# Peptides against a protein of PDB entry 4Z63: the designs that were tried, part 26

Target 1, 334 residues: chain A of PDB entry 4Z63
Amino acid sequence: LCLGMNDLTGNIPEDLFHLKRLNLLGIQENRLSGSLSREIRNLSSLVRLDVSWNLFSGEIPDVFDELPQLKFFLGQTNGFIGGIPKSLANSPSLNLLNLRNNSLSGRLMLNCTAMIALNSLDLGTNRFNGRLPENLPDCKRLKNVNLARNTFHGQVPESFKNFESLSYFSLSNSSLANISSALGILQHCKNLTTLVLTLNFHGEALPDDSSLHFEKLKVLVVANCRLTGSMPRWLSSSNELQLLDLSWNRLTGAIPSWIGDFKALFYLDLSNNSFTGEIPKSLTKLESLTSRNISVNEPSPDFPFFMKRNESARALQYNQIFGFPPTIELGHNN

## One batch from the design tools (peptide; aimed at target 1 F306 F324)

Design b2_p15_3_s1 (made by RFdiffusion4, then SolubleMPNN; from b2_p15_3, 4 letters changed)
Fold by OpenDDE base, seed 3:
Structure b2_p15_3_s1 (fold): chain B 334 residues (1-334), chain A 15 residues (1-15)
Amino acid sequence: as target 1 above (334 residues)
Amino acid sequence: KVVFSSGSSWISSVE
């Protein structure tokens, strides 16, 4: 049943919960309000539940133990409060959990040992506090993780050295500290292709440790951190780099010539730094900007990207990396 | 406060 993108108001009719054979319930993008009914437990055949973009409030009901086939739960952009219910945090069937842009709070706790099928987690823009959960690497299939815009004070856990499944990771604006430790840990994530760390590490030095290596890194975004230092030499070994945003930092020195050696680099933003010297001639020879055949069919994060042009403007949403126009932005340096 | 000038932008995963 798909009733998305309407002007539906009120609560879900109780009779809807009598549909025992229902596999898909999509009621997204409405004006549905109140609590999400516990009677969802009656939908025992449910595989996909999408209640996103509504006015739901209250706690998410703890009924997911009665939904053994549930693979997809989308509840982004609601008013949910409380924590992740225990049955949801222990769901062995769940592949994707999206609760982005809610008012969920407390410590983030997931039983990753039980959540054997979880591959995508989006909890961005909530009110979670405390530390990043050290046991996330125990979610052995977890590839996509957005925890941005929460209050995860402290550092990236050492356990994330073992986060082998991690491919797409965003921690933007999460009050993280110690970029040197974070990068030192995350370099061990052998499948990491996308790393977004914008609005963290305020005023720290970007490490220039040649021992750092991100083999599969395609997307690196570390914008608006007020980072000091220079263009990091270790990044030159990330041969698959496609998108680099280091804008709105305090980086100094020259833009190195190796920045033009990235064959797949199509988006470069180094604006609003303190770079000096000449623009590397190698940037004019970027193959990705001269070649018509950029393979658009690459895996992308499940979480959206946002481009913010000013503090007051609404950010532009990009659902795919290749949605960004080919860009070289070097403005507002010196 | 970050003062944005015309044409300035940055990327994040949040609005």
Scores: peptide ipSAE 0.329, ipTM 0.738, DockQ to the pose 0.344
OpenDDE base, seeds 1, 2, 4, 5: peptide ipSAE 0.326, 0.314, 0.310, 0.306; ipTM 0.780, 0.769, 0.775, 0.772; seeds 1, 5 fail the geometry check

Design b2_p15_3_s2 (made by RFdiffusion4, then SolubleMPNN; from b2_p15_3, 6 letters changed)
Fold by OpenDDE base, seed 1:
Structure b2_p15_3_s2 (fold): chain B 334 residues (1-334), chain A 15 residues (1-15)
Amino acid sequence: as target 1 above (334 residues)
Amino acid sequence: KVLFSSGSSWVSSVE
């Protein structure tokens, strides 16, 4: 049943929960309100539940043990409060959980040993607090993780060295500390292609450790951290780099010539730093900017990117990396 | 086409 993108109001009719053969319930982009009924437990054949972009409130019902076939739960952009229900945090069937832009709170706890099918997790823009869950690497299929805009604190867990499944990771604006430790840990994530760390590590030094290596890194975003230091030499070995944003930091020194050696680099923002010297001539030779044939068919994060002009401005949403225009931003440097 | 902007923006995963 797909009823998305309407002006439906009120609660879900109770009789809908008698549809025991229902595999897909999509009621997204409506004005549905109230609590999400516990009677969703009666939808025992449910594979996909999309309640996103509504006015739902209250706690998410703890009935996911009665939904053994549920693979997709989309509840983004609601007013949900409380934690992740225990049955949801233990779901062996769940592939994707999207609860972005809610009011979920408490410590983030997932039973990753039980969540054997989880491949995408979006909990961005919630009120989770405490530390990052150390057991996330136990979610052996977890590739996409957005935990941005939560009230996390401390450092990236050491256990994330073993996060082999991790491909896309966003921790933007989550009060993280110790960028040196974070990068030192995350370099061990062999499948990591996208790393977004904007609005963390306030005033720290960007490490220039030649031992750091991110082999498969395509997207690195570490903007608006007030980071000190220079362009890190270790980044020159990330030959697949497509998007680099280090804007709104306090980086100094020259922009190195190797920045133009990235064959796939189509978006470069180094603006609002303290870089000096000449613009590298190698930037004029970037193949991605001279050729029209950027392969648009690459795997991308499930979470969107946002471009903000300032903290008060409405962000422009980009659902795909290649949605970014080919850009070189070097403004507001010395 | 290469775009040169004013550099007044940054990328994030946050709305």
Scores: peptide ipSAE 0.287, ipTM 0.754, DockQ to the pose 0.883
OpenDDE base, seeds 2, 3, 4, 5: peptide ipSAE 0.271, 0.062, 0.270, 0.045; ipTM 0.733, 0.669, 0.741, 0.666; seeds 3, 5 fail the geometry check

Design b2_p15_3_s3 (made by RFdiffusion4, then SolubleMPNN; from b2_p15_3 with D7G H14V S15E)
Fold by OpenDDE base, seed 1:
Structure b2_p15_3_s3 (fold): chain B 334 residues (1-334), chain A 15 residues (1-15)
Amino acid sequence: as target 1 above (334 residues)
Amino acid sequence: SVVFSSGSSWISSVE
């Protein structure tokens, strides 16, 4: 049943939950309100539940143990409160959980040992607090993780050295500290291709340790952190780099010539730093900007990117990395 | 085409 993208109001009729053979319920992008009924447990054949972009409130019902076929739960952009229900946090069938842009709170707890099928997690823009869950690496198929804009404090857990499944990771605006530790840990994630750390590590030094190596890194976004230091030499070994945003920091020194050696680099933002010297001539020879031979069909994060121009303006949303125009931004440097 | 902008923006994964 697909009723998305309408102007439906009120609550879900209780009689809808009599549809025991229903595999897909899509009621996204409506004005549905009230609590999500506990009677959703009656949809025992449900594979996909999309209630996103509504006005739902209250706690998410703890009925996911009665939904053994559920692979996809999309509840982003609602008013859900409380925590992740225990049955949801223990779901062995769930592949994708998207609860971005809700009011979920408390400590983030997932039973990763039970969540054997979880490959995508988006909990961005919630009110989770405390530390990052140390057991996330136990989710052995977890590839896409957005935990941005939560009230996490402290450092990236040491256990994330073992996060082999991690490919796309965002922690933007989560009050994280110690960028040196974070990068030192995350370099061990051998499948990591996308790393977004914007609005963290305020005023710290960007490490220039030659021992750091991100072999598969395609997207690095560490904007608006007020980071000090220079262009990190370790980044020159990330030969697959496609997008680099280090804007709105306090980085100094010259832009190194090796920045033009990245064959796939199509988006570069180094604006609003304190870089000096000349623009490297190698930037004019970036193959990706002269001939777009980049495969448009490359895997991308499930979480969206947002381009913010100022704190008060609505951000532009980009759902794919290649949705960004080929860009070189070097403005507002010295 | 290559776009050169004034550099008034930054990327995040959150709105």
Scores: peptide ipSAE 0.327, ipTM 0.782, DockQ to the pose 0.868
OpenDDE base, seeds 2, 3, 4, 5: peptide ipSAE 0.314, 0.317, 0.312, 0.307; ipTM 0.774, 0.756, 0.777, 0.777; seeds 4, 5 fail the geometry check

Design b2_p15_3_s4 (made by RFdiffusion4, then SolubleMPNN; from b2_p15_3, 5 letters changed)
Fold by OpenDDE base, seed 2:
Structure b2_p15_3_s4 (fold): chain B 334 residues (1-334), chain A 15 residues (1-15)
Amino acid sequence: as target 1 above (334 residues)
Amino acid sequence: EVVFSSGSSWVSSVE
């Protein structure tokens, strides 16, 4: 049943929950309000539930143990409160959980040993507090993780050295500390291609440790952290780099010539720093900027990117990395 | 198209 993208109001009719053979319920992008009924438990054949972009409120019902075939739960952009229900946090069938832009709170707890099929988790823009869950690496298929805009004070857990499934990771604006430890841990994630750490590590030094190595790194975003230091030498070994944003920091020194050696680099933002010297001539030889051969078919994160042009402007949403225009920004360096 | 700008933008994953 697909009723998305209408102007439907009120609650879901109770009789809808009598449809025991229903595989897909999509009621996204409406004006539905009230609590999500616990009677969704009666939809025992449900594979996909999409209630995103509505006015739902209250707690998410703890009935997911009665939904053994549920693979996709999309509830982003609602008014849900409370935590992740225990039955949802233990779901062996769930592949994708998206609860971005809600009012969920408390400690984030997932039983990763039970969640054997979970590959995508988006809990960005909620009110979770405490520390990052140390057991996330036990979710052996978890590839995409957005935990941005929560209050995960502290450091990246040491256990994340074993997060082999992790490919796309965003922790933007989550009150994280110790960038040296974070990078030292995350370099062990063999499949890590996208790392977004914007609005963390306030006033820390960007490490220039030659022992750091990110072999598969394609996207690195560490903007607006007030970071000190220089362009890190360890980054020169990330030969697959496509997007680099280190804007709105306090980085100093010269822009190194090796920045122009990245064959796939199409987006570079080093603006609003304190870089000095000449612009490297090698930047004019970037193959990705001269040839239109950007492969549109490369895997991308499931979470959107946002570009904020100024502190007061509305952020522009980009659903794909390649949606970013080929860019070199070096402005506002003093 | 290649964009060269002196903009004051940054990328994030937050709204």
Scores: peptide ipSAE 0.246, ipTM 0.740, DockQ to the pose 0.891
OpenDDE base, seeds 1, 3, 4, 5: peptide ipSAE 0.259, 0.045, 0.033, 0.024; ipTM 0.766, 0.642, 0.637, 0.661; seed 1 fails the geometry check

Design b2_p15_4 (made by RFdiffusion4)
Pose (drawn by RFdiffusion4):
Structure b2_p15_4 (pose): chain A 334 residues (1-334), chain P 15 residues (1-15)
Amino acid sequence: as target 1 above (334 residues)
Amino acid sequence: VLISSESSWITSTDL
């Protein structure tokens, strides 16, 4: 049953909850509102539930043991409150959970021993607080994590050294501390390709510690953290690097020669720092900016990227990394 | 290739 992208109003007629054979309900992008009824436990054949872009509110009903076939739950852009219900946190069948841009709050609690099929999680733009849940690496299939724009505090848990499935990790604007510990831990996640740390670690020093090694790293964004220190040389060992954004920090010193050695780099933003010295001549022999013989695969995280020119400008959206224009942005330095 | 003397930054959330 596909009703998406219409102008429908009111709540879901209770009539709909008699459909015990329905495996797909798309009601996304309407004006629907009210609470999402507990009677939804009666729809035991559901595989894909798309409630996104409506006006729903109240708690997400804790009925999800009654929906053992649920694989995709899409609730993004609604007014849902409370945390993740225990039944949803215990669902062994969920592949994907998208609750982004909701009014959700409290501690974030998932039973990752129980959630053996979870491979993508998007909780962005919510009010989840407390520490990042230490048990997240226990979701052995979780590849894509977007926790951006939340109300967490403290450090990245030590157990994140074991997050073997982690590929795309977006932590922007989440009030994270100790970038030194965050980078030392996260270097042990061998599948990490794209990492977004923007608006965290405010005023901290950027670790220069050269034992740090991110081998498969493709996209590194750590911006507007007002970080101090120099261009970190440990980054030169990430040969796959495609997009680097260190902008709006307090970084100083010269821009080193090895920045021109990234063969897949097509985008770099070092703007709005305290960089001095001349421009390194090696930026003229960047391979992805010269010939057509460098070819690589674009990273594919499940989240869009946003770009702001200044603090008051409306943002630009890029659904894919290769949507960024090939750019050298050195402005507002010394 | 775009070369810019201005400033900008990237995030994963719309601000």

Design b2_p15_4_s1 (made by RFdiffusion4, then SolubleMPNN; from b2_p15_4, 5 letters changed)
Fold by OpenDDE base, seed 4:
Structure b2_p15_4_s1 (fold): chain B 334 residues (1-334), chain A 15 residues (1-15)
Amino acid sequence: as target 1 above (334 residues)
Amino acid sequence: VVISSGSSWVSSVDL
């Protein structure tokens, strides 16, 4: 049953939950309000539940143990409060959980040992607090993780050295500390292609440790951290780099010539730093900017990117990395 | 340009 993109109001009729053969319930992009009914438990054949972009409130019902076929739960952009229900946090069937842009709170806890099918997790823009969950690497299929804009604090857990499934990771604006530790841990994630750390590590030094290596890194975003130091030499070994944003830091020294050796680099923002010297001539030879054949079929994260041009501007949403225009931004340096 | 992820709104408090 697909009823998305209407002006439906009120609550879901309880009789809808008698549809025991229903595999897909999509009621997204409406004005549905009140609590999400516990009677969802009666939808024992449910594979996909999409309640996103509504006015739902209250706690998410703890009934996911009665939904053994549920693979997709989309609840982004609602007013949900409380935690992730225990049955949802233990779901062995769940592949994708999206609860971005809610009012979920407390300590984030998932039973990753039980969540054997989880491959995508979007919990961005919530009120989760405390430390990052150390057991996320136990989610052996977890590829996409967005935890941006939560009230997390402290450091990236040491356990994330074992996060072999991790490919797309966003922790932007999560009050993280110790960038040296974070990068030293995350370099062990051998499948990591996208790393977004914007609005963390305020005033720290960007590490220039040549022992750091991100083999498959395609997207690195570490903007608006007030980071000190220079362009990190370890980044020169990330030969697959496509997008680099280090804007709005306090980085100094020269822009190194190796920045133009990245064959796939189509988006570079080093603006609003304290870089000095000449623009490397190698930047004028970036193959990605001269050749039109950017392969559109590269895997992108399931979480959106947001581009803000200035403090007063609205953020522009980009659902794919290739939605970014080819860009070299070096403005507002010394 | 500041690129972030996972959030549909940037509050002025985030800068």
Scores: peptide ipSAE 0.102, ipTM 0.723, DockQ to the pose 0.088
OpenDDE base, seeds 1, 2, 3, 5: peptide ipSAE 0.109, 0.031, 0.095, 0.101; ipTM 0.715, 0.695, 0.717, 0.716; seeds 1, 5 fail the geometry check

Design b2_p15_4_s2 (made by RFdiffusion4, then SolubleMPNN; from b2_p15_4, 5 letters changed)
Fold by OpenDDE base, seed 4:
Structure b2_p15_4_s2 (fold): chain B 334 residues (1-334), chain A 15 residues (1-15)
Amino acid sequence: as target 1 above (334 residues)
Amino acid sequence: VIISSGSSWVSSVDL
């Protein structure tokens, strides 16, 4: 049953929950309000539940143990409060959980040893607090993780050295500290292709440790951190780099010539730093800017990106990395 | 340009 993209108001009729053979319920992009009924438990054949972009409030009902076929739960952009219910945090069937842009709070807890199918987790823009959950690497299929814009604090857990499934990771604006530790841990994530760390590590030094290596890194975004230091030499070994944003930091020194050796680099933003010297001639030879054939078929993260020209500007949403225009931005340096 | 991720509502207050 798909009823998305309407002006439906009120709550879901209780009789809808008598549809025991229903595999898909999509009611997204409406004005549905009140609590999400516990009677969703009666939908024992449910594979996909999409309640996103509504006015739902209250706690998410703890009934996911009665939904053994549920693979997709989309609840982004609602007014949900409380935590992730225990049955949802233990779901062995769940592949994708999207609860981005809610009012979920407390400590983030998932039973990753039970969540054997979880591959995508979007909990961005919530009120989760405390430390990052150390057991996320126990989610052995978890590839996409968005935890941006939560009230997390402290450092990236040491356990994330074992996060072999991790491919796309956003921790943007989550009050993280110790960028040296974070990068030193996350370099062990052998499948990591996208790393977004914007609005963390305020005023720290960007590490230039040549022992750091991100083999499969395609997207690195560490903007607006007020980071000090220079262009990190370790990044030159990330031969698959496609997008680099280090804008709105306090980086100094020259832009190194190796920045033009990235064959796939189509988006570079080093603006609003304190870089000096000449623009490397190698930047004029970037193959990605001269050849139109950026393969649109590359895997992208399930979480959106937001582009903001400056601190006062409205953000633009991009759902895919390839939605970014080919860009070299070196403005506002000294 | 400041790129971030994971938001839905970028209010001017969130940077």
Scores: peptide ipSAE 0.183, ipTM 0.738, DockQ to the pose 0.097
OpenDDE base, seeds 1, 2, 3, 5: peptide ipSAE 0.181, 0.168, 0.172, 0.179; ipTM 0.702, 0.712, 0.736, 0.736

Design b2_p15_4_s3 (made by RFdiffusion4, then SolubleMPNN; from b2_p15_4, 4 letters changed)
Fold by OpenDDE base, seed 4:
Structure b2_p15_4_s3 (fold): chain B 334 residues (1-334), chain A 15 residues (1-15)
Amino acid sequence: as target 1 above (334 residues)
Amino acid sequence: VLISNGSSWISSVDL
C-alpha cells in the first residue's frame, strides 16, 4: 500500500493494521500526526515501512520483534522522541534504518550482534548524546553510517579499527575531538571510501603523519574545523581521491604539486584557509577536469551531501558525488 | 563547505 506524497492528515486508521499480508506500507510525505500506532505489530508480513516526512510524534513503538520480515524502516523527518526501541535495536531482519531529522535522544545503543542484516544507518540530525557506540563494528554488514548533527562528544572509539564493512561515514557537526586519533583509527577501515568530518575538532592540528594511509578513500570532507597545519602528506597516497574539501580551516604553507596527480579528483575546495605560494601547475592537468568519463556505476552514500558556499547561503543538496560539478575553489587564501 | 546531514531534503533544521 503506497499512499505517499499526498495531503493526508490525522492518524493512520487502525483498520489498516488488519492487513496481515501487507509487505509494503508507504505513507511518506503527508501530514500524518500523533503517535505511530503500536498496532503496526499486526503487520507481520511487513518488509518495508515508510512513514518519513510526516508529523508523527511521541516514541517509536517497541513492536519490531513482531515484524520478523522488516528490512526497511524509513522514519526521517518526523517529531519522534525517545530512543531507538529495544526491539528495533535488536532486529535481525533490518537492512536499512533511516530516522534522520527527528528529536531522538539519549545514548545511541544498537545490539549490533543481533542486527546481522543492517547495512545502512541514518540517524543524522537528532539529539543523541554521550559517546559514539563502541559496538558499531559488530554490525558486520554495516556499510553506510550517518551520525552527523548529534550531540556526541569525545573521540572516535578504538573499536572502529575493526569496522571492515564501513564504506560511507559521516560524523559532521557531532562535537568530536582528537582528529589525530580519529584518522589513526579510521585508516584501518579497509573499505572506507567516504569520510565526512566537517564541524568537529575545533582548532586542532591536522596530522601530517606519513604513516597514515587511506587505501580506498574517494571522498574526504573536513571543512570548517579551524584546523591548523599544512596539506597532509599522507593524503598523497589516496590515489582514488575524487573529492577533497578542507575549506574554512587555518591551514598554511604551499598547496603541494602532488594534488594534481589525482587522476579522479574532480572537486577540490581549499578555500578560506591561509595557504601561500603559487598554484601548482599540476592542477591544470587534472584528467578528471578534461575528461568526463566518470563511472556512473560508482557506489554513493545513502546520505546526501550538502554544499553551503557561505554561512548565509542556502545549502545545496547532492544525492550523488557525481552531482557535484567539477570544481576547484582556492578563494580567500593569503 | 560540504556537510553531510543525511537529508533527502534541506529542512530548515538541517541549516
Scores: peptide ipSAE 0.060, ipTM 0.741, DockQ to the pose 0.102
OpenDDE base, seeds 1, 2, 3, 5: peptide ipSAE 0.045, 0.043, 0.081, 0.030; ipTM 0.704, 0.733, 0.722, 0.726; seeds 2, 3, 5 fail the geometry check

Design b2_p15_4_s4 (made by RFdiffusion4, then SolubleMPNN; from b2_p15_4, 6 letters changed)
Fold by OpenDDE base, seed 4:
Structure b2_p15_4_s4 (fold): chain B 334 residues (1-334), chain A 15 residues (1-15)
Amino acid sequence: as target 1 above (334 residues)
Amino acid sequence: VVISNGSSWVSSVDL
């Protein structure tokens, strides 16, 4: 049953939950309000639940143990409060959980040992607090993780050295500290292709440790951190780099010539730094800017990117990395 | 350009 993209108001009729053979319930993009009914438990055949973009409030009901076929739960952009229900945090069937842009709070707890199918987790823009959950690497299929815009504090857990499934990771604006530790840990994530760390590490030094290596890194975004230092030499070994944003930092020194050696680099933003010297001539030879054949078939994260040109500008949403225009931005340097 | 992940409701205050 798909009732998305309407002006439906009120609550879901309880009689709808008598549909025991229902595999898909989509009621997204409405004005549905009140609590999400516990009677969802009666939908024992449910594979996909989409309640996103509504006015739902209260706690998410703890009934996911009665939904053994549920693979997709989309609840983004609601007013949900409380934590992740225990049955949801233990779901062995769940592949994708999207609860971005809610009011969920407390310590983030997932039973990753039970969540054997979880491959995508979007909990961005919530009120989760405390530390990052150390057991996330126990989610052996977890590829996409958005935890941006939460009130997490401290450092990336040491356990994330073992996060072999991790491919797309965003921790933007989550009060993280110790960029040197974070990068030193996350370099062990052998499948990491996208790393977004914007609005963290306030005033720290960007490490220039030549021992750091991100073999599969395609997207690095570490903007608006007030980071000091220079362009990091370790990044030159990330031969698959497609997007680099280090804008709105305090980086100094020259832009190195090796930045033009990235065959796939189509988006570069080094703006609003303190870089000096000449623009490398190698930047004029970036093959990605001359050849339109950016492979549209590359895996993208399930979480959106938001681009803001200036403080007064509206953020632009991009659902795919390839939605970014080919860009070289070097403005507002010294 | 500042790239982040978040809600579409980036109020101007978070930059």
Scores: peptide ipSAE 0.042, ipTM 0.710, DockQ to the pose 0.086
OpenDDE base, seeds 1, 2, 3, 5: peptide ipSAE 0.025, 0.027, 0.031, 0.025; ipTM 0.699, 0.694, 0.701, 0.708; seeds 2, 5 fail the geometry check

Design b2_p15_5 (made by RFdiffusion4)
Pose (drawn by RFdiffusion4):
Order: sequence, then structure tokens, then C-alpha cells
Structure b2_p15_5 (pose): chain A 334 residues (1-334), chain P 15 residues (1-15)
Amino acid sequence: as target 1 above (334 residues)
Amino acid sequence: HSLPREEDPHNLLWH
């Protein structure tokens, strides 16, 4: 049953909850509102539930043990409150959970021993607080995590050294502390390709510690953190690097020669720092910016990227990394 | 047809 992208109003007729054989319900992008009824436990054949882009509110009903076949739950852009219900946090069948841009709050609690099929999680633009849940690496299939724009505090848990499935990790604007510990921990996640740390670690020093090694790293964004220190040399060992954004920090010193050694680098933003010295000549032999013989695969995280020119400008959206124009942005330095 | 709500930008890059 596909009703998506119409102008429907009101709540879900209770009539709909008699459909015990329905395996797909798309009601996304309408004007529907009210609470999402607890009678939804009666729809035991559901595989994909798309409730996104409506006006729903109230708690998400805690009925998800009654929906053992649920694989995709899409609730993004609604007014849902409370946390993740225990039954949803215990669902062994969920592949994907997208609750982003909701009014959700409290501690974030998932039973990752119980969620053996979870491979993608998007909780962005919510009010989840407390520490990042230490048990997240226990979701052995979780590849894509977007926790951006939340109300967490403290450090990245030590157990994140074991997050073997982690590929795309977006932590923007989440009030994270100790970038030194965050980078030392996260370097042990061998599948990490894209990492977004923007608007965290405010005023901290960027670790220069050269034992840090991110081998498969493709996209590194740590911006507007007002970080101090120099261009970190440990980054030169990430040969796959495609997009680097260190902008809007307090970084100083000269821009080193090895920045021109990244063969897959097509975008770099070092703007709005305190960089001095001349421009390194090696930026003229960047391979992805010269010939057509460098070829690589674009990273594929499940989340869009946003770009702001200044603090008051409306943002630009890029659904894919290769949507960024190949750019050298060195403005507002010394 | 129009959307009832808006989504805030996240995953920010700065220029």
C-alpha cells in the first residue's frame, strides 16, 4: 500500500490496522498527524514502514516485538518524542532505522546483542543526551552511523576501537570532547572511510601525534572546531584521501609539502585558519586536479553533506561526495 | 503538493 507524496490529513484510520498481510506501508510525505497508533502491532507482516515527512507526534509506540519481520523503519522529519522504544531497540530484524529530525530525547539505548541485522542508523537532529552508548560496536553489522546534531557529552567510548563494521561515521555538532582520544580510538576502526567531526572539541588542540594512522580514510571533515596546532603529518599516510576539510579552525604554521601528495584528493578546504608561509608548490602536481588517469571509487555514506559559506548563509546540499566541485580553498589565512 | 516540515542542515562543511 503506497500513498506517499499526496496531501492527506488526519490520523491513520484504525481501519488500516486490520491488514494483517501488509508487508509495505508507505504513507511518507503527506500532512498526516496524531500519534502513531499502538494498534500498529496488529500489522505483523510489515517489512518496510515509511512514515517519513509527516506531522506525527507522541511517543513511538512500543509494539515492535509484534512486528518480527520489520527491516526498514523510516520516521524522519516528524515530531516524535521520547527515546527509542525497548522493543525497537531489541528488534533482531531491523536493517535500517531512520528517525532523524525528530523531537527525540534522553539516553540513547540499543541492545546490540539483540539487533543482529542493524546495518544503518540515522538519529541526526535530535536531543539524545548522556554519553555515546558504549555498546554501539556490539552491533556487528552497523556500517553507517549518523548521530549528528545531538546533545551528547563526554568522549568517544573506548570500545569504539572494536567497531569493525563502521564505514561512515558522522558526529557533527554533537558536543564531543577530547579529539585526542577520539582520533586515537577511531584509528582502530579499519573500515572507516568517511568521518565527519565538525562542530566538536571546541578550542582543543588538534593531535599531532604521528602514530595515528587511518589507512582507508577517504573523506575527513573536522571543521569549525576552532582547533589549534599545525597541519597534522599523520594524515599524510592516508593515501585514499579524497576530500579534506579543516576549515574554520585556529590552525597555524605553514601548509606542508605532503598535502600535494594525495593522488585522489579533489577537494581541500583549509580556509579561515592562521596558516602562514608560501603556498606549497606541490599543490600544482595534485594528480586528481591535473590528468584524467587517476580513477577511484566515490565513497557512499547514507547521509548528505552540507556546505556553508559563512555563519548566516543558507546551506548547500550534496547527496554524493562527487557532487562537490573540485576545489582548492585557501582563503582567509596569512 | 508541498512538504509540511523542513529539515535542518547537518554534516556541515564550512568555507

